# Peptides against a protein of PDB entry 5KEZ: the designs that were tried, part 13

Target 1, 320 residues: chain A of PDB entry 5KEZ
Amino acid sequence: NVAIYNPFRPWWERYQPVSYKLCTRSGNEDEFRNMVTRCNNVGVRIYVDAVINHMCGNAVSAGTSSTCGSYFNPGSRDFPAVPYSGWDFNDGKCKTGSGDIENYNDATQVRDCRLTGLLDLALEKDYVRSKIAEYMNHLIDIGVAGFRLDASKHMWPGDIKAILDKLHNLNSNWFPAGSKPFIYQEVIDLGGEPIKSSDYFGNGRVTEFKYGAKLGTVIRKWNGEKMSYLKNWGEGWGFVPSDRALVFVDNHDNQRGHGAGGASILTFWDARLYKMAVGFMLAHPYGFTRVMSSYRWPRQFQNGNDVNDWVGPPNNNGVI

## One batch from the design tools (peptide; aimed at target 1 W12 Q16 T116)

Design b1_p11_3_s4 (made by RFdiffusion4, then SolubleMPNN; from b1_p11_3, 6 letters changed)
Fold by OpenDDE base, seed 1:
Order: C-alpha cells, then sequence, then structure tokens
Structure b1_p11_3_s4 (fold): chain B 320 residues (1-320), chain A 11 residues (1-11)
C-alpha cells in the first residue's frame, strides 16, 4: 500500500493498495505464510480483509513511496505491479462533476464513482476480475479460510459474484476437499438508502451495522431503552436473517466515532458497558459473531472530534 | 447523513 507521512503512517493507508504483494508494515509474505501455517495447525483460521474495490487515492503523489517499494502513478492510473492502467478504472463511467460519490441515494454513483477519491476499479472487466481473483487465490493457496470484502457496498453484487466464481477450493492440507472460502461483505445499511444488504446475500454473509448501533443504545439506556426489550433481538429488531449476518459491537471505523452507529457505539474506552455488550453478543445465538481486538491511542478532542483518530496500530518495524 | 463507507479515506 501507499506510505502516508502526513499524518505519519495512519491506519487508513492500509486501505490504499498499489499492488497485491503481501508486503506491508504487518510483515512480508514469508512471515504471513508462517503465521497462517502455525494458526491452521492449531485450528485457528485466517480471514483476510480484502481491499478489491479500489486502489489508492487519486491525489497521492506518484513514485515508489509504498510499503514494498513498488512504483505507482495515481494521476495516470498506472499500477505496474498488478498491472493496472487507465483502462482498468471507472473514470469514464462515473458521471459526477468531481469523479467522487456525491449522492448516496444514487446507487450508480455509489458503485461507479470514487469513494472519497479512491481510484475505483472497473470490476465489470474480466481482466480486473481475474487480477483480483489471482490475488485472492494466492491467499487461498497459502491456506486462508476466507475473506472480508471491504467496501462491498461500492461494488455491484454481480461483479463480486464473478470474482468469487473464479476462486479455488480451500487448501486441502487443512480443509476438507471441495471446501469454499468463507465470505462476508462490508455493507453499511442503516436504512434510507437504495443499496440494501439483501442485494449481497447471494455472495455470502453481510455486516449488520444495526446490531452495534442498537445494542449500544440499549446498554446505555438511551431513549428509555431497556435490556428486557432484547427478548426478540435479531430479526425481531429488523436485522438481516441470522444466517446472513456478521455481527459485532464495534469495528475500526465506528470505534472512532465515524461511520454507522455514531455515539451509541460501545468500545473498550467504556470498559464496563463494552464487556456487557460483548458478553451479550457471545451469549445470544443471532448471527456470526466477531470480537474486536484493537489498541489504545492518544486521543485529543478538539471541538468534539478526536484529531488523532488517524493513529495506526503499534508498530516496531520502522517506517517500511 | 448518509451511511457511507469511510474506511481508507484520507483525513
Amino acid sequence: as target 1 above (320 residues)
Amino acid sequence: GSASNITGSER
């Protein structure tokens, strides 16, 4: 991915790829293979957060300022390490003045335009689908068990399906022959917008962002909410079907007060309430559960906003 | 506001 130095190596640089090389501040490919093998050997499975909707931001300077030193040029849409070129992006398809998503009530913009400047891949093209599938298949062959698909809301479900149809069976050294990768898709659907979580059910599970938002409200006793109201928790609260739901109390975005859920989201900063929420989630049978493992950062609030919400995870391998 | 994805955005 790109190396961002202002602010200094933020968490979100990891979501700005310039290649599909397994070479980041989290480690190199050999280290990753070693980790996957060791985990699989004791029954711990690995699911990769796959960033396949886009490459890096359009405003990032061209050069070799990346975690593996690969050259890239956002201005010309040149990513030779893949390779991608100007033919592999949706610049000509997006019809907004800025080239970015401007109206989230327009599903075509949401899927064909740039997410906050991130160069939007032309997933309609078989070439692009194949390059992504090659990346994911490389991971499958290493021994991963599945994927979180980042920014799935911004991809056409049919394009996702086309990529998934190219995927190998899981590695038979650790999984039964014919096993398919476990897929869950990040789709933010709190209602009121045209793109629905149900659009993606055919590809796998989806993130249910209503879960953490509503649970936070209840645990905090906001708006007269009571724990006793949770007796029909799940579908009874308007959530997606249990067998399609990936549920969580918080994620990396809304832990920082951003995205879906707002101030209702419980985090480790509210230790007692957070433990209650996580305990409830693990005890209740609704959905596939995900437990957050995060880190502390030096929060600095200015005008109600944490100016250090960019701070990345602890790192001891320098500025690579 | 919109329930947008903000992951990966420059800040």
Scores: peptide ipSAE 0.048, ipTM 0.810, DockQ to the pose 0.104
OpenDDE base, seeds 2, 3, 4, 5: peptide ipSAE 0.047, 0.046, 0.045, 0.044; ipTM 0.811, 0.807, 0.804, 0.799

Design b1_p11_4 (made by RFdiffusion4)
Pose (drawn by RFdiffusion4):
Structure b1_p11_4 (pose): chain A 320 residues (1-320), chain P 11 residues (1-11)
Amino acid sequence: as target 1 above (320 residues)
Amino acid sequence: GSAADVRGAKL
């Protein structure tokens, strides 16, 4: 991923890929393989955050400011470490004047245009699908059990299916024969938009962002909500079917207060109420549960938004 | 140059 130095090494630089080499601030390929093997040998599975909708920002300076020193040039669309060229991006397919996503009532541009200027991969091309599949198969054979598909709303459900069609079964040393990767797709669907999370049920589960937003408001006793109203918690509140939901109180993004749910999202900063919300979630049968494990940062709210929400993990001069 | 700020961009 791009090594971003202004601001200094933000957590979200990891969502701007430069190549598919397994080489990050978290470690190299040997350390990654070692982790996956050790965890599988004690029965704990690894799920990978797959960033496949895009490469890095179109305005990022060319050079080797990357976590493995790989060269890249966003202006010329050259990512030779993969390799990707200008033929591999959606510049000619997007119809907005800016080339970015401008209107979320237009389902097409949400898919084909750049998400905040991130270079949008042409996922309809077999070559691009193959390079992504090669990356995910490398992970599957190492022994990962599934994937979180980042920014799934900005990918066509069919393109996702075409990529998944190319995946190996899970490593037969640890998983039964014919086992398939666990897929959960990040789609923020609070209603009122043309894209529905149900559009993605063919590919795997989806993140249910309504879950934490509603639970936070209820536990905080905001907007007239009471815990007694949770008697019919689940699809009764308009959530996706329980067998398609990945649920959580907060995630790494919206714990910073800017996300789906804003200030209502309970986090470790609100420890007393947060424990209650996590407890309710873990006790209730709805969904497959994910628990957040975080790091502290110097929060500094100005106008209800944290100007330090970009700060990366604890580090000494960028070393985690 | 500058990096794309991805915060909130998926909303």

Design b1_p11_4_s1 (made by RFdiffusion4, then SolubleMPNN; from b1_p11_4, 5 letters changed)
Fold by OpenDDE base, seed 1:
Structure b1_p11_4_s1 (fold): chain B 320 residues (1-320), chain A 11 residues (1-11)
Amino acid sequence: as target 1 above (320 residues)
Amino acid sequence: GSASNLGGAYL
C-alpha cells in the first residue's frame, strides 16, 4: 500500500493499495505464510480483509513511496506491479463533477465513482476480475479460510460474484475437499439509501451495522430504551436474516466516531458498557459474531472530533 | 451517506 507520512503512517493507509503483494508493515509473505500455517495447525482460521474496490487516492504523489517499494502513478492510473492502467478504472463512467461520490442516493455514483478520492477499479472488466481473483487465490493457496470484502457497498453485486466464481477451493491440507472460502461483505445499510444489504446475500454474509448502533442505544439507556426490549433481538428488530448477518459491537471506523453508528457505538473506551454489549452479543444466538481487538491511542478532542483518529496500530517493523 | 474507511480524503 501507499506509505503516508503526513500524518505518520496512519491506519487508513492500509486501505490504499498500489499492488497485491503481501508486503506491508504487518510483515512479508514468508511471515504471513508462517502465521497461517501455525494458526491452521491449531484450528485457528484466517480471514483476510481484501481491498478490491479501489487502489490508492488520486491525489497521492507518484513514485515508490509504498510498503513494498512498488512504483505507482495515481495521476495516470499506472500501477505496474499489478499491472493496472487507465483502462482499468471507472473514470469514464463516473459522471459527477468531482469524480467522487457526491450523492449516496444515486446507486450508480456509489458504485462507479471514487470513494473519498480512492481510484475506483472497473470491476466489470474480466481482466480486473482476474487480477483480483489471482490475488485472492494466492491467499487461498497459502491457507486462508475466507475474506472480508472491503467497501462491498461500492461494488456491483454481480461483479463480486464474477470474482468469487473464479476462486479455488480451500487448501485441502487443512480443509475438507471442495470447501469454499467464507465470504462476508462490508455493506453499510442503516436504511434510507438505495443500496441494500439484501443485494449482496447471494455472495455471502453481510455486515449488520444496525446491530452495534441499536445495541449501543439500548445499553446506554438512551430514549428510555431497556434491556427487556431485546426480547426479539435480531430479525425482530429489522435486521438481516441470521444466516446472512455478521454482527459486531464496533469496528475500526465507528470506534473512531465516524462511519455507521454515530455516538451510540460502544467501544473499549467505555469499558463497563462495552463488556456488557460484547457479552450479550456472544450469548445471543443471532448472526456470525466478530469480536474487536484494538488498541489505545492518544485521543485529543477538538470541537468534538478526535484529531488523532488517524493513529495506527502498534508496530515494530520500522517504517517499511 | 455512510462510507467505509474514512480518513485521508483525496479531492
Scores: peptide ipSAE 0.073, ipTM 0.841, DockQ to the pose 0.131
OpenDDE base, seeds 2, 3, 4, 5: peptide ipSAE 0.068, 0.061, 0.066, 0.065; ipTM 0.843, 0.836, 0.841, 0.836; seeds 4, 5 fail the geometry check

Design b1_p11_4_s2 (made by RFdiffusion4, then SolubleMPNN; from b1_p11_4, 5 letters changed)
Fold by OpenDDE base, seed 5:
Structure b1_p11_4_s2 (fold): chain B 320 residues (1-320), chain A 11 residues (1-11)
Amino acid sequence: as target 1 above (320 residues)
Amino acid sequence: GSASNLGGAEL
């Protein structure tokens, strides 16, 4: 991915890829392979956060300022380490003045325009699908068990399916022959927008962001909500079917005080309430559960916004 | 709207 130095190595640089090389601040490919092997050998499975909707930001300077030193040129859409070129992006499809998503009520913009300036891949192209599948298959062959598909809301479900149809069976050293990768898709659907979580059920599980949002309001006792109302928690609250749901109390986005769920989201900053929420989630049978492991950072609120919400994991001069 | 990876905007 791109190495960002202003602010200094933010968490979100991880979501600005310039190649599919397994070479980041987390380590190199050999180290990753070693970790996957060790984890699999003790029954711990690895699921990769796959960033396949986009490459890096359009405004990033061309050069080799990346975690593996790969050259890239956002201005010309040149990512030779893949390789991608200008033909592999949706610049010609997006009809907004900025080239970015401007209206989330326009599903076409949400899927064909840039997410906050991130260069949007033309996933309709078999070439692009194949390059992504090659990346994911390499990970499968290493021994990962599946994937979180980042920004799935911003990809057409059919394009995702086309990629998934190219995937290998899981590595038979650790998985039964014919096993398929476990897929869960990040789709933010709190209602009120045209893109629905149900659009993606055919590809795998989806994130249920209503879970953390609603649970937060209940545990905070907002709007007269009571714990006793959780008797029909899950589908009874209008959530997606349990067998399609991946559930969580918070994630890296909404623990930063904005986004899906807003102020209702409980985090480790609210230790007591958070423990209650996580405990309830783990005890309740609805959905596939995900528990957050995060870190503290020096929050500085200005006009209700944390100006340090960019701060990444603890590091030594950028080295994790 | 609700965007993924909030803060990922390149400045």
Scores: peptide ipSAE 0.162, ipTM 0.857, DockQ to the pose 0.118
OpenDDE base, seeds 1, 2, 3, 4: peptide ipSAE 0.117, 0.142, 0.134, 0.127; ipTM 0.838, 0.853, 0.850, 0.821; seed 4 fails the geometry check

Design b1_p11_4_s3 (made by RFdiffusion4, then SolubleMPNN; from b1_p11_4, 6 letters changed)
Fold by OpenDDE base, seed 4:
Structure b1_p11_4_s3 (fold): chain B 320 residues (1-320), chain A 11 residues (1-11)
Amino acid sequence: as target 1 above (320 residues)
Amino acid sequence: GSASNLIGSYL
């Protein structure tokens, strides 16, 4: 991914890929392989956060400022380490004046235009699908158990399916022969927009963002909500089917006050209420649970926004 | 409002 130095190595640089090489702030490919092996040997499985909707931001300077030193040029859409070129992006498909998503009520914009300036890959192309599948298959062959698909809302479900259909079975050294990768898709569906979580059920599980939002409201006792109302928690609250749900109290986006859920989202900053919410989530059978492991950072609020929301995890001069 | 990732934070 791109190496950003202003601000200094923010967490979100990881979501701006320039190659599919396994050189990151966390280590190189050999170190990753070693970690996966050691984890698998003790029954801990690895799920990769796969960024496949886009490459880096269109405004990032061309050069070799990347975690693996790969050259890239956002201006010309040149990512030779893949390789991608101008033919592999949706620049001509997106019809907005800015090239960015301007209206989330237009499903075509949401999927064909740039998410906050991130260069949008043409996932309709078999070439692009194959390059992504090659990346994911390399990880599968190393021994990962599955994937979180980042920004799935911004990809056509059929394009995702086409990629998934190219994937290998899991590594038989650790998984039963014929096992398929575990897939969960980040889809932000709080209602009111045309793209629905149900559009993605055919590909795997989806993130149920209503879970954290509603649970936060209940635990906070907002709007007269009561714990007794949780007796039909899950599908009874209008959530996706349990076997399609990945549930969580918070994630890296909404713990920073943005994304999905708003102020109702509980985080470690509200320790007592957060423990109650996480405890309830782990005790309740609805959905596949994900527990957040985060860190404290020096929050600095200006006009209601934390100007330090970019701060990444504890690191040694950028190395995690 | 729209349900999205962090607005404008990636650039």
Scores: peptide ipSAE 0.072, ipTM 0.821, DockQ to the pose 0.117
OpenDDE base, seeds 1, 2, 3, 5: peptide ipSAE 0.062, 0.071, 0.042, 0.059; ipTM 0.821, 0.826, 0.788, 0.826; seed 1 fails the geometry check

Design b1_p11_4_s4 (made by RFdiffusion4, then SolubleMPNN; from b1_p11_4, 6 letters changed)
Fold by OpenDDE base, seed 2:
Parts: structure tokens; sequence; C-alpha cells
Structure b1_p11_4_s4 (fold): chain B 320 residues (1-320), chain A 11 residues (1-11)
């Protein structure tokens, strides 16, 4: 990914790829392979957050300022480490004046335009699908168990399916022969927009963002909500079917006041309420559960926004 | 700006 120095090595630089090389602040490919092997040998499975919707931001300076030193040029859409060129992006397909998503009520913009300036990959192209599949297959062959698909809302479900159809079975050294990767798709669907979580059910599980938002409201006793109302928690609250849901109390986005749910989201900052919410989630039989492991940072609120929401995990001068 | 999943419908 790109190496960002202003602000200093933010968490979100990881979501700005310039190659599919397994070489980041967390280590190199050999270290990753070693970790996956060690984890698999004790029954701990690895799921990769796969950033496949886009490459880095269009405004990032060209050069070799990346975690593996790969050259890239956002201005010319040149990513030779893949390789991608200008023909592999949706610049000509997006019809907005900025080239960015301007209207989330237009499903075509949401999928064909840049997410906040991130260069949008032409996932309709078999070449692009194949490059992504090669990346994911390399991870499968290393021994990962599956994937979170980042920004799935911004990809056409059929394009995702076309990529998934190219994937290998899981590594038979640790998984039964013929096992398929576990797929869960990040789709923010709180209602009111044209793109629905149900559009993605055919590809795997989806993130249920209503879960953390509603649970936070109940635990906080907002709007007269009571714990007794959680008796029919799950589908009874208008959530996706349990077998399609990946559920969580918070994630890295909404922990920072973004990523759906607003102020209702419970986090480790409210330790008592958060433990109640996580404990409830783990005890109640709905969805596939995900528990957040996070860190503290020096929050500074200005006009209701944390100006330090960019702060990444504890590090030694950028090294994790 | 510096792109993350912290904008648009993610708010």
Amino acid sequence: as target 1 above (320 residues)
Amino acid sequence: GSASNLIGSNL
C-alpha cells in the first residue's frame, strides 16, 4: 500500500493498495506465511481483509513511497507491480463531474465512481478479475481460510461472483479437500439507499451494521428501549437472515464515529456497556460473530469530530 | 481527500 506521512502512517493507508504484494508495515510474505502456518497448526484460521474495489487515492504523489517500494503513478493510473494501466479503471464509465461518488442514491455511481478519490477498478474486465483472483489464490495457497471483501457495496455482485468463481479450494494441508474460502462482504445497509445487503447474499455472508447500531441504542437505554426487547434479537429486529449475517458491536470505522451507527455504537471507550454488548452478542444465537481487538489513541474532539481518528495501531516510528 | 471507509453512506 501507499506510505502516508501526513498524517503520520494512518490506519487507512492500508486501504490504498499499489500492488498485491504481501509486504507491509506488519511484515513480509515469509513472515505472513509463517504466521498462517503457525496459526493453522493450532486451529486458528486466518481471514484476510481483501481490498479489491480500488487502488490508492488519485491525489497521492507518484513514486516509490509504498510499503514494498513498488512504483506507482495515480495520475496516469500506472500500477506496474500488478500490472494495471488506465484501461483497468472506471474513469470513462463514471459520469460524475468529479469522478467520485456524489449521490449514494444512484447505485451506478456507488459502484462505478471513485470512493472518496480511490481509483476505481474496472471489475467488469476479465483481466482485472484475474489479477484479483491471482492475489486471492496466492493467499488461499498460503493457507488462509477466507476473506473480508472490503467496500463490497462499491462492487457489482456479479463482478464479485466472477472473481470468486476463479478461486481455488482451500489448502488441503489444513482443510478438508474441496473446502471453499469463507467469504463475508462489507456492505453498509442501514436502509434508505438503493443498494441492499440482500444483493450480495449469493456471494457469501454480509456485514449487518444494524446490529451494533441497534444494540448500542438498547444497551444505552435510548428512546425507551429495554433489554427485554432483545428476546427476538436477529431477524425479529429486521436484520438479515442469521446464515447471511456477520455481526459485530463495533468495527474500525464506526469506532471512530463513522461507518454507520453514529453515537449509538458501543466501543471499548465505554468499557462496562461494551462488555455487556459483546457478552450479549456472544451468548445470543444470531449470525457469525466478530469481536473487535483495538487500541487507545489520543482522541481530540473538535466540533463533535475526533481530529485524531486517523491514528493507527501502536508502533515504533511507523514499524508495527 | 485521504480516502477511507469513513465517508458518504458509511456515516
Scores: peptide ipSAE 0.042, ipTM 0.801, DockQ to the pose 0.375
OpenDDE base, seeds 1, 3, 4, 5: peptide ipSAE 0.039, 0.041, 0.041, 0.040; ipTM 0.786, 0.789, 0.794, 0.776

Design b1_p11_5 (made by RFdiffusion4)
Pose (drawn by RFdiffusion4):
Structure b1_p11_5 (pose): chain A 320 residues (1-320), chain P 11 residues (1-11)
Amino acid sequence: as target 1 above (320 residues)
Amino acid sequence: SSHEAYRPAAS
């Protein structure tokens, strides 16, 4: 991923890929393979955060400011370490004047245009789908059990299916024959938009962002909500079917207060209420549960938004 | 309004 130095090494630089080499601030390929093997050998699975909708920002300076030193040039669309060229992006397919996503009532541009200027991969091309599949198959054979598909709203459900069609079964040393990767797709669907999370049920589960937003408001006793109203918690509140939901109280993104739910999201900063919300979630049968494990940063709210929400993991001059 | 995970492009 791009090594971003202003601001200093933000957590979100990891969502701007430069190549598919397994080489990050978290470690190299040897350390990654070692982790996956050790965890599988004690029965704990690894799920990978797959960033496949885009490469890095279009305005990022060319050079080798990358976590493995790989060269890249966003202006010329050259990512030779993959390799990707200008033919591999949606510049010609997007119809907005800016080339970015401008209107979320238009389902097409949400898919074909750049998300906040991030170079949008042409996922309809077999070559691009093959390069992504090669990356995910490398992970599958190492032994990962599934994937979180980042920014799934900005990918066509069919393109996702075409990529998943190319995946190996899970490593037969640890998983039964014919096992398939566990897929959960990040789609923020709070209603009122043309894209529905149900559009993605053919590919795997989806993140249910309504879950934590509603639970936070209820536990905080905001907006007239009471815990007694949780008697019919689940699809009774308009959530996706339980067998398609990946649920959580907070995630790495919206724990910073800017996300789906804003200030209602309970986090470790609200430890007393947070424990209660996690407890309710873990006790209730709805959904497959994910628990957040975080790091502290110097929060500094100005106008209800944290100007330090970009701060990366604890580090000494960028070394985690 | 619409909601997105925080994915700002760097420059």

Design b1_p11_5_s1 (made by RFdiffusion4, then SolubleMPNN; from b1_p11_5, 6 letters changed)
Fold by OpenDDE base, seed 2:
Structure b1_p11_5_s1 (fold): chain B 320 residues (1-320), chain A 11 residues (1-11)
Amino acid sequence: as target 1 above (320 residues)
Amino acid sequence: GPQEFSQPAAS
């Protein structure tokens, strides 16, 4: 991915790829392979956060400022380490003046235009699908158990399906022969927009963002909400079917106030309430549960916004 | 309301 130095190595640089090389701030491919092997040998499975909707930001300077030193040029859409060129992006398909998503009530913009300036890959092309599948298959062959598909809301479900159909069975050294990768898709659906979580059920599980948002209001006792109302928690509250749901109290985005749920989202900053919410989630039989492991950073609020929301995990001069 | 997204790189 791109190496950003202003601000100094933010967490979000990880979500701006310039290649599919397993060479990042976390380590090189050999170190990753070693970690996967050691984890699998003790029954701990690895699920990769796969960024396949886009490459890096349109405004990033061309050069070799990347975690693996690969050259890239956002201006010309040149990513030779893949390789991608201008023909592999949706620049011509997006019809907005800016090239970015401008209206989330327009499903075609949400999927064909750039997410906050991130160069949008043309996932309708078999070439692009194959390059992504090669990346994911390399990880499968190393021994990962599955994937979180980042920004799935911004990809056509059929394009995702086409990629998934190219995937190998899991590595038989650790998984039963014929095992398929576990897939869960990040889709923000709180209602009111044309893109629905149900559009993605055919590809795997979907993140249920209503879960953390509603649980936060109940635990905080907002709007007269009571814990006793959680008796029919799950489908009874209008959530997706349990076998399609991945549930969580918070994630890295809304922990920083960046996303769905707003101020209702509980985080480790509110330790007592957070433990109550996580405890309830783990005890109640709905969905596939995910527990957040995060870190503290020096929050500095200006005009209601944390100006240090970019701060990444603890590191030694940029090296994790 | 705010959407969950990856921040663009600073120019």
Scores: peptide ipSAE 0.057, ipTM 0.792, DockQ to the pose 0.609
OpenDDE base, seeds 1, 3, 4, 5: peptide ipSAE 0.052, 0.044, 0.049, 0.046; ipTM 0.788, 0.755, 0.799, 0.796

Design b1_p11_5_s2 (made by RFdiffusion4, then SolubleMPNN; from b1_p11_5, 5 letters changed)
Fold by OpenDDE base, seed 4:
Structure b1_p11_5_s2 (fold): chain B 320 residues (1-320), chain A 11 residues (1-11)
Amino acid sequence: as target 1 above (320 residues)
Amino acid sequence: GPQEESRPAAS
């Protein structure tokens, strides 16, 4: 991914890929292989956050400022380490004036235009699908158990399906023969938009953002809500089917006031309420649970926004 | 109404 130095190595640089090389702030490919092996050997499975909707930001300077030193040129859509070129992006498909998503009520914009300036890959192309599948298959062959598909809302479900259909079975050294990768898709669906979580059920589980938002409201005792109302928690609250749900109290985005959920989202900053929410989530059978492991950073609020929301995890001069 | 997703912008 791109290496950003202003601000200094923010967490979000990881979501701006310039190659599919396993060389990042976390380590190199050999170190990753070693970690996956050690984890698998003790029954801990690895699920990769796969950024496949886009490459880096359109405004990032061309050069070799990347975690693996690969050259890239956003202006010319040149990512030779993949390789991608101008034909592999949705520049001509997006019809907004800015090239960015401008209206989330337009599903076509949401999927064909750039997410906050991030160069949008043409996932309709078999070439692009294959390059992504190769990346994911490399990880599968290393021994990962599955994937979180980043920004799935911004990809056509059929394109995702086409990629998934190219995936290998899991590594038989650790998984039963014929095992398929575990897939969960980041889709923000709180209602009110044309793109629905159900559009993605055919590909795997989806993130249920209503879970954290509603649970936060209940735990905070907002709007007169009571714990007793959680008797029919899950499908009874309008959430997706349990076998399609990946549930969580917070994630890295809404922990920082980004994404979806609003002020109701509970985080470790409100320790007591957060523990209550996480405890309830783990005790309740609805959905597949995900527990957040985060860190403290020096928050500085200006006009209600944390100007330090970019701060990444504890690191040694950018290496984590 | 719809809630737009936000991500940090590249620099």
Scores: peptide ipSAE 0.096, ipTM 0.817, DockQ to the pose 0.644
OpenDDE base, seeds 1, 2, 3, 5: peptide ipSAE 0.083, 0.080, 0.085, 0.084; ipTM 0.810, 0.813, 0.818, 0.816

Design b1_p11_5_s3 (made by RFdiffusion4, then SolubleMPNN; from b1_p11_5, 5 letters changed)
Fold by OpenDDE base, seed 4:
Structure b1_p11_5_s3 (fold): chain B 320 residues (1-320), chain A 11 residues (1-11)
Amino acid sequence: as target 1 above (320 residues)
Amino acid sequence: GPQEETRPAAS
């Protein structure tokens, strides 16, 4: 991914890929292989956050400022380490004046235009699908158990399916023969938009953002909500079917006031309430649970926004 | 109404 130095190595640089090389702030490919092996050997499985909707930001300077030193040129859509070129992006398909998503009520914009300036890959192309599948298959062959598909809301479900159909079975050294990768898709669906979580059920599980948002209101006792109302928690609250749900109290985005969920989202900053929410989530059978492991950073609020929301995890001069 | 997603980007 791109290496950003202003601000200094923010967490979100990881979501701006310039190659599919396993060479990042976390380590190199050999170190990753070693980690996956050690984890698998003790029954801990690895699920990779796969950024496959886009490459880096359109406005990022061309050069070799990347975690593995690969050259890239956003202006010319040149990512030779893949390789991608101008034919592999949705520049001509997006119909907005800016090239960015401007209206989330337009599903076509949401999927064909750039997410906050991030160069949008043409996932309709078999070439692009194959390059992504090769990346994911490389990880599968190393021994990962599955994937979080980043920004799935911004990809056509059929394109995702086409990629998934190219995936190998899991590594038989650790998984039963014929095992398929575990897939969960990041889709923000709080209602009110044309894109629905159900559009993606055919590909795997989906993040249920209503979970954290609603649980937050209950635990905070907002709007007269009571714990007793949680009796029919899950499908009874209008959430997706349990077998399609990936549930969580917070994620890295809404922990920082981004994404979805609003002020109701509970985080470790409110320790007592957060423990209550996480405890309830783990005790309740609805959905597949995900627990956040985060960190403190020097928050600095200006006009209600944390100007330091970019701060990444504890690191040694940028190395995690 | 719809809630737009935000993700930090840099140049």
Scores: peptide ipSAE 0.088, ipTM 0.810, DockQ to the pose 0.666
OpenDDE base, seeds 1, 2, 3, 5: peptide ipSAE 0.079, 0.078, 0.082, 0.080; ipTM 0.809, 0.810, 0.813, 0.810; seeds 1, 2, 3 fail the geometry check

Design b1_p11_5_s4 (made by RFdiffusion4, then SolubleMPNN; from b1_p11_5, 5 letters changed)
Fold by OpenDDE base, seed 3:
Structure b1_p11_5_s4 (fold): chain B 320 residues (1-320), chain A 11 residues (1-11)
Amino acid sequence: as target 1 above (320 residues)
Amino acid sequence: GPQETARPAAS
């Protein structure tokens, strides 16, 4: 991915890929392979956060400022380490003046235009699908158990399916023969927009952002909410079917006030309430649970916004 | 506001 130095190595640089090479600030491919092997050998499975909707930002300077040293040129859509070129992006398909998503009530913009300037891959092309599948299959062959598909809301469900149909069975050294990768898709659907979580049920589980948002209001006792109201928690609260839901109290985005959930989201900053929420989530049978492991950063609020929400995990001069 | 994933693109 792009190595960003202003601000200094933010967490979100990981979501600006320039290649599918497995060398980042966390380590190289050999170290990753070693980690996957060691984890699998003790029954701990690895699920990769796969960034396949886009490459890096369109305004990033061309060069070799990347975690693996690969050259890239956003201006010319040149990513030779893949390789991708101008033919592999949706520049001509997006009809907005900026090239970015401008109206979230237009499903076509949401899927065909750039997410906040991130170069949008033409996932309708078999070439692009195959390059992504090769990346994911490489990970499967290493021994990962599945994937979180980042920014799934911004990809057509059919394109995702086409990629998933190209995937190998899981590595038989650790998984039963014929096992398929576990898939869950990040889709933010709190209602009011045209793209629905149900559009993606056919590809795997989806993130249920209503879960953390609503649980936060209950635990915080906002609006007269009571724990007794959780009697029909799950589908009874309008959430997606349990067998399609991946649930969580917070994630890396909304713990920073981003994405979805707003101020109701409970985080480790409110330790007691957070423990209550996480404990309830783990005890309740609804959905597939995910527990967040985060870190403290020096929050500095200016005009209601944390100017340090970019801060990544503890590191040594950018190396984790 | 828009229900979007937070992904700053500027370096």
Scores: peptide ipSAE 0.364, ipTM 0.901, DockQ to the pose 0.809
OpenDDE base, seeds 1, 2, 4, 5: peptide ipSAE 0.318, 0.338, 0.105, 0.312; ipTM 0.885, 0.892, 0.822, 0.887

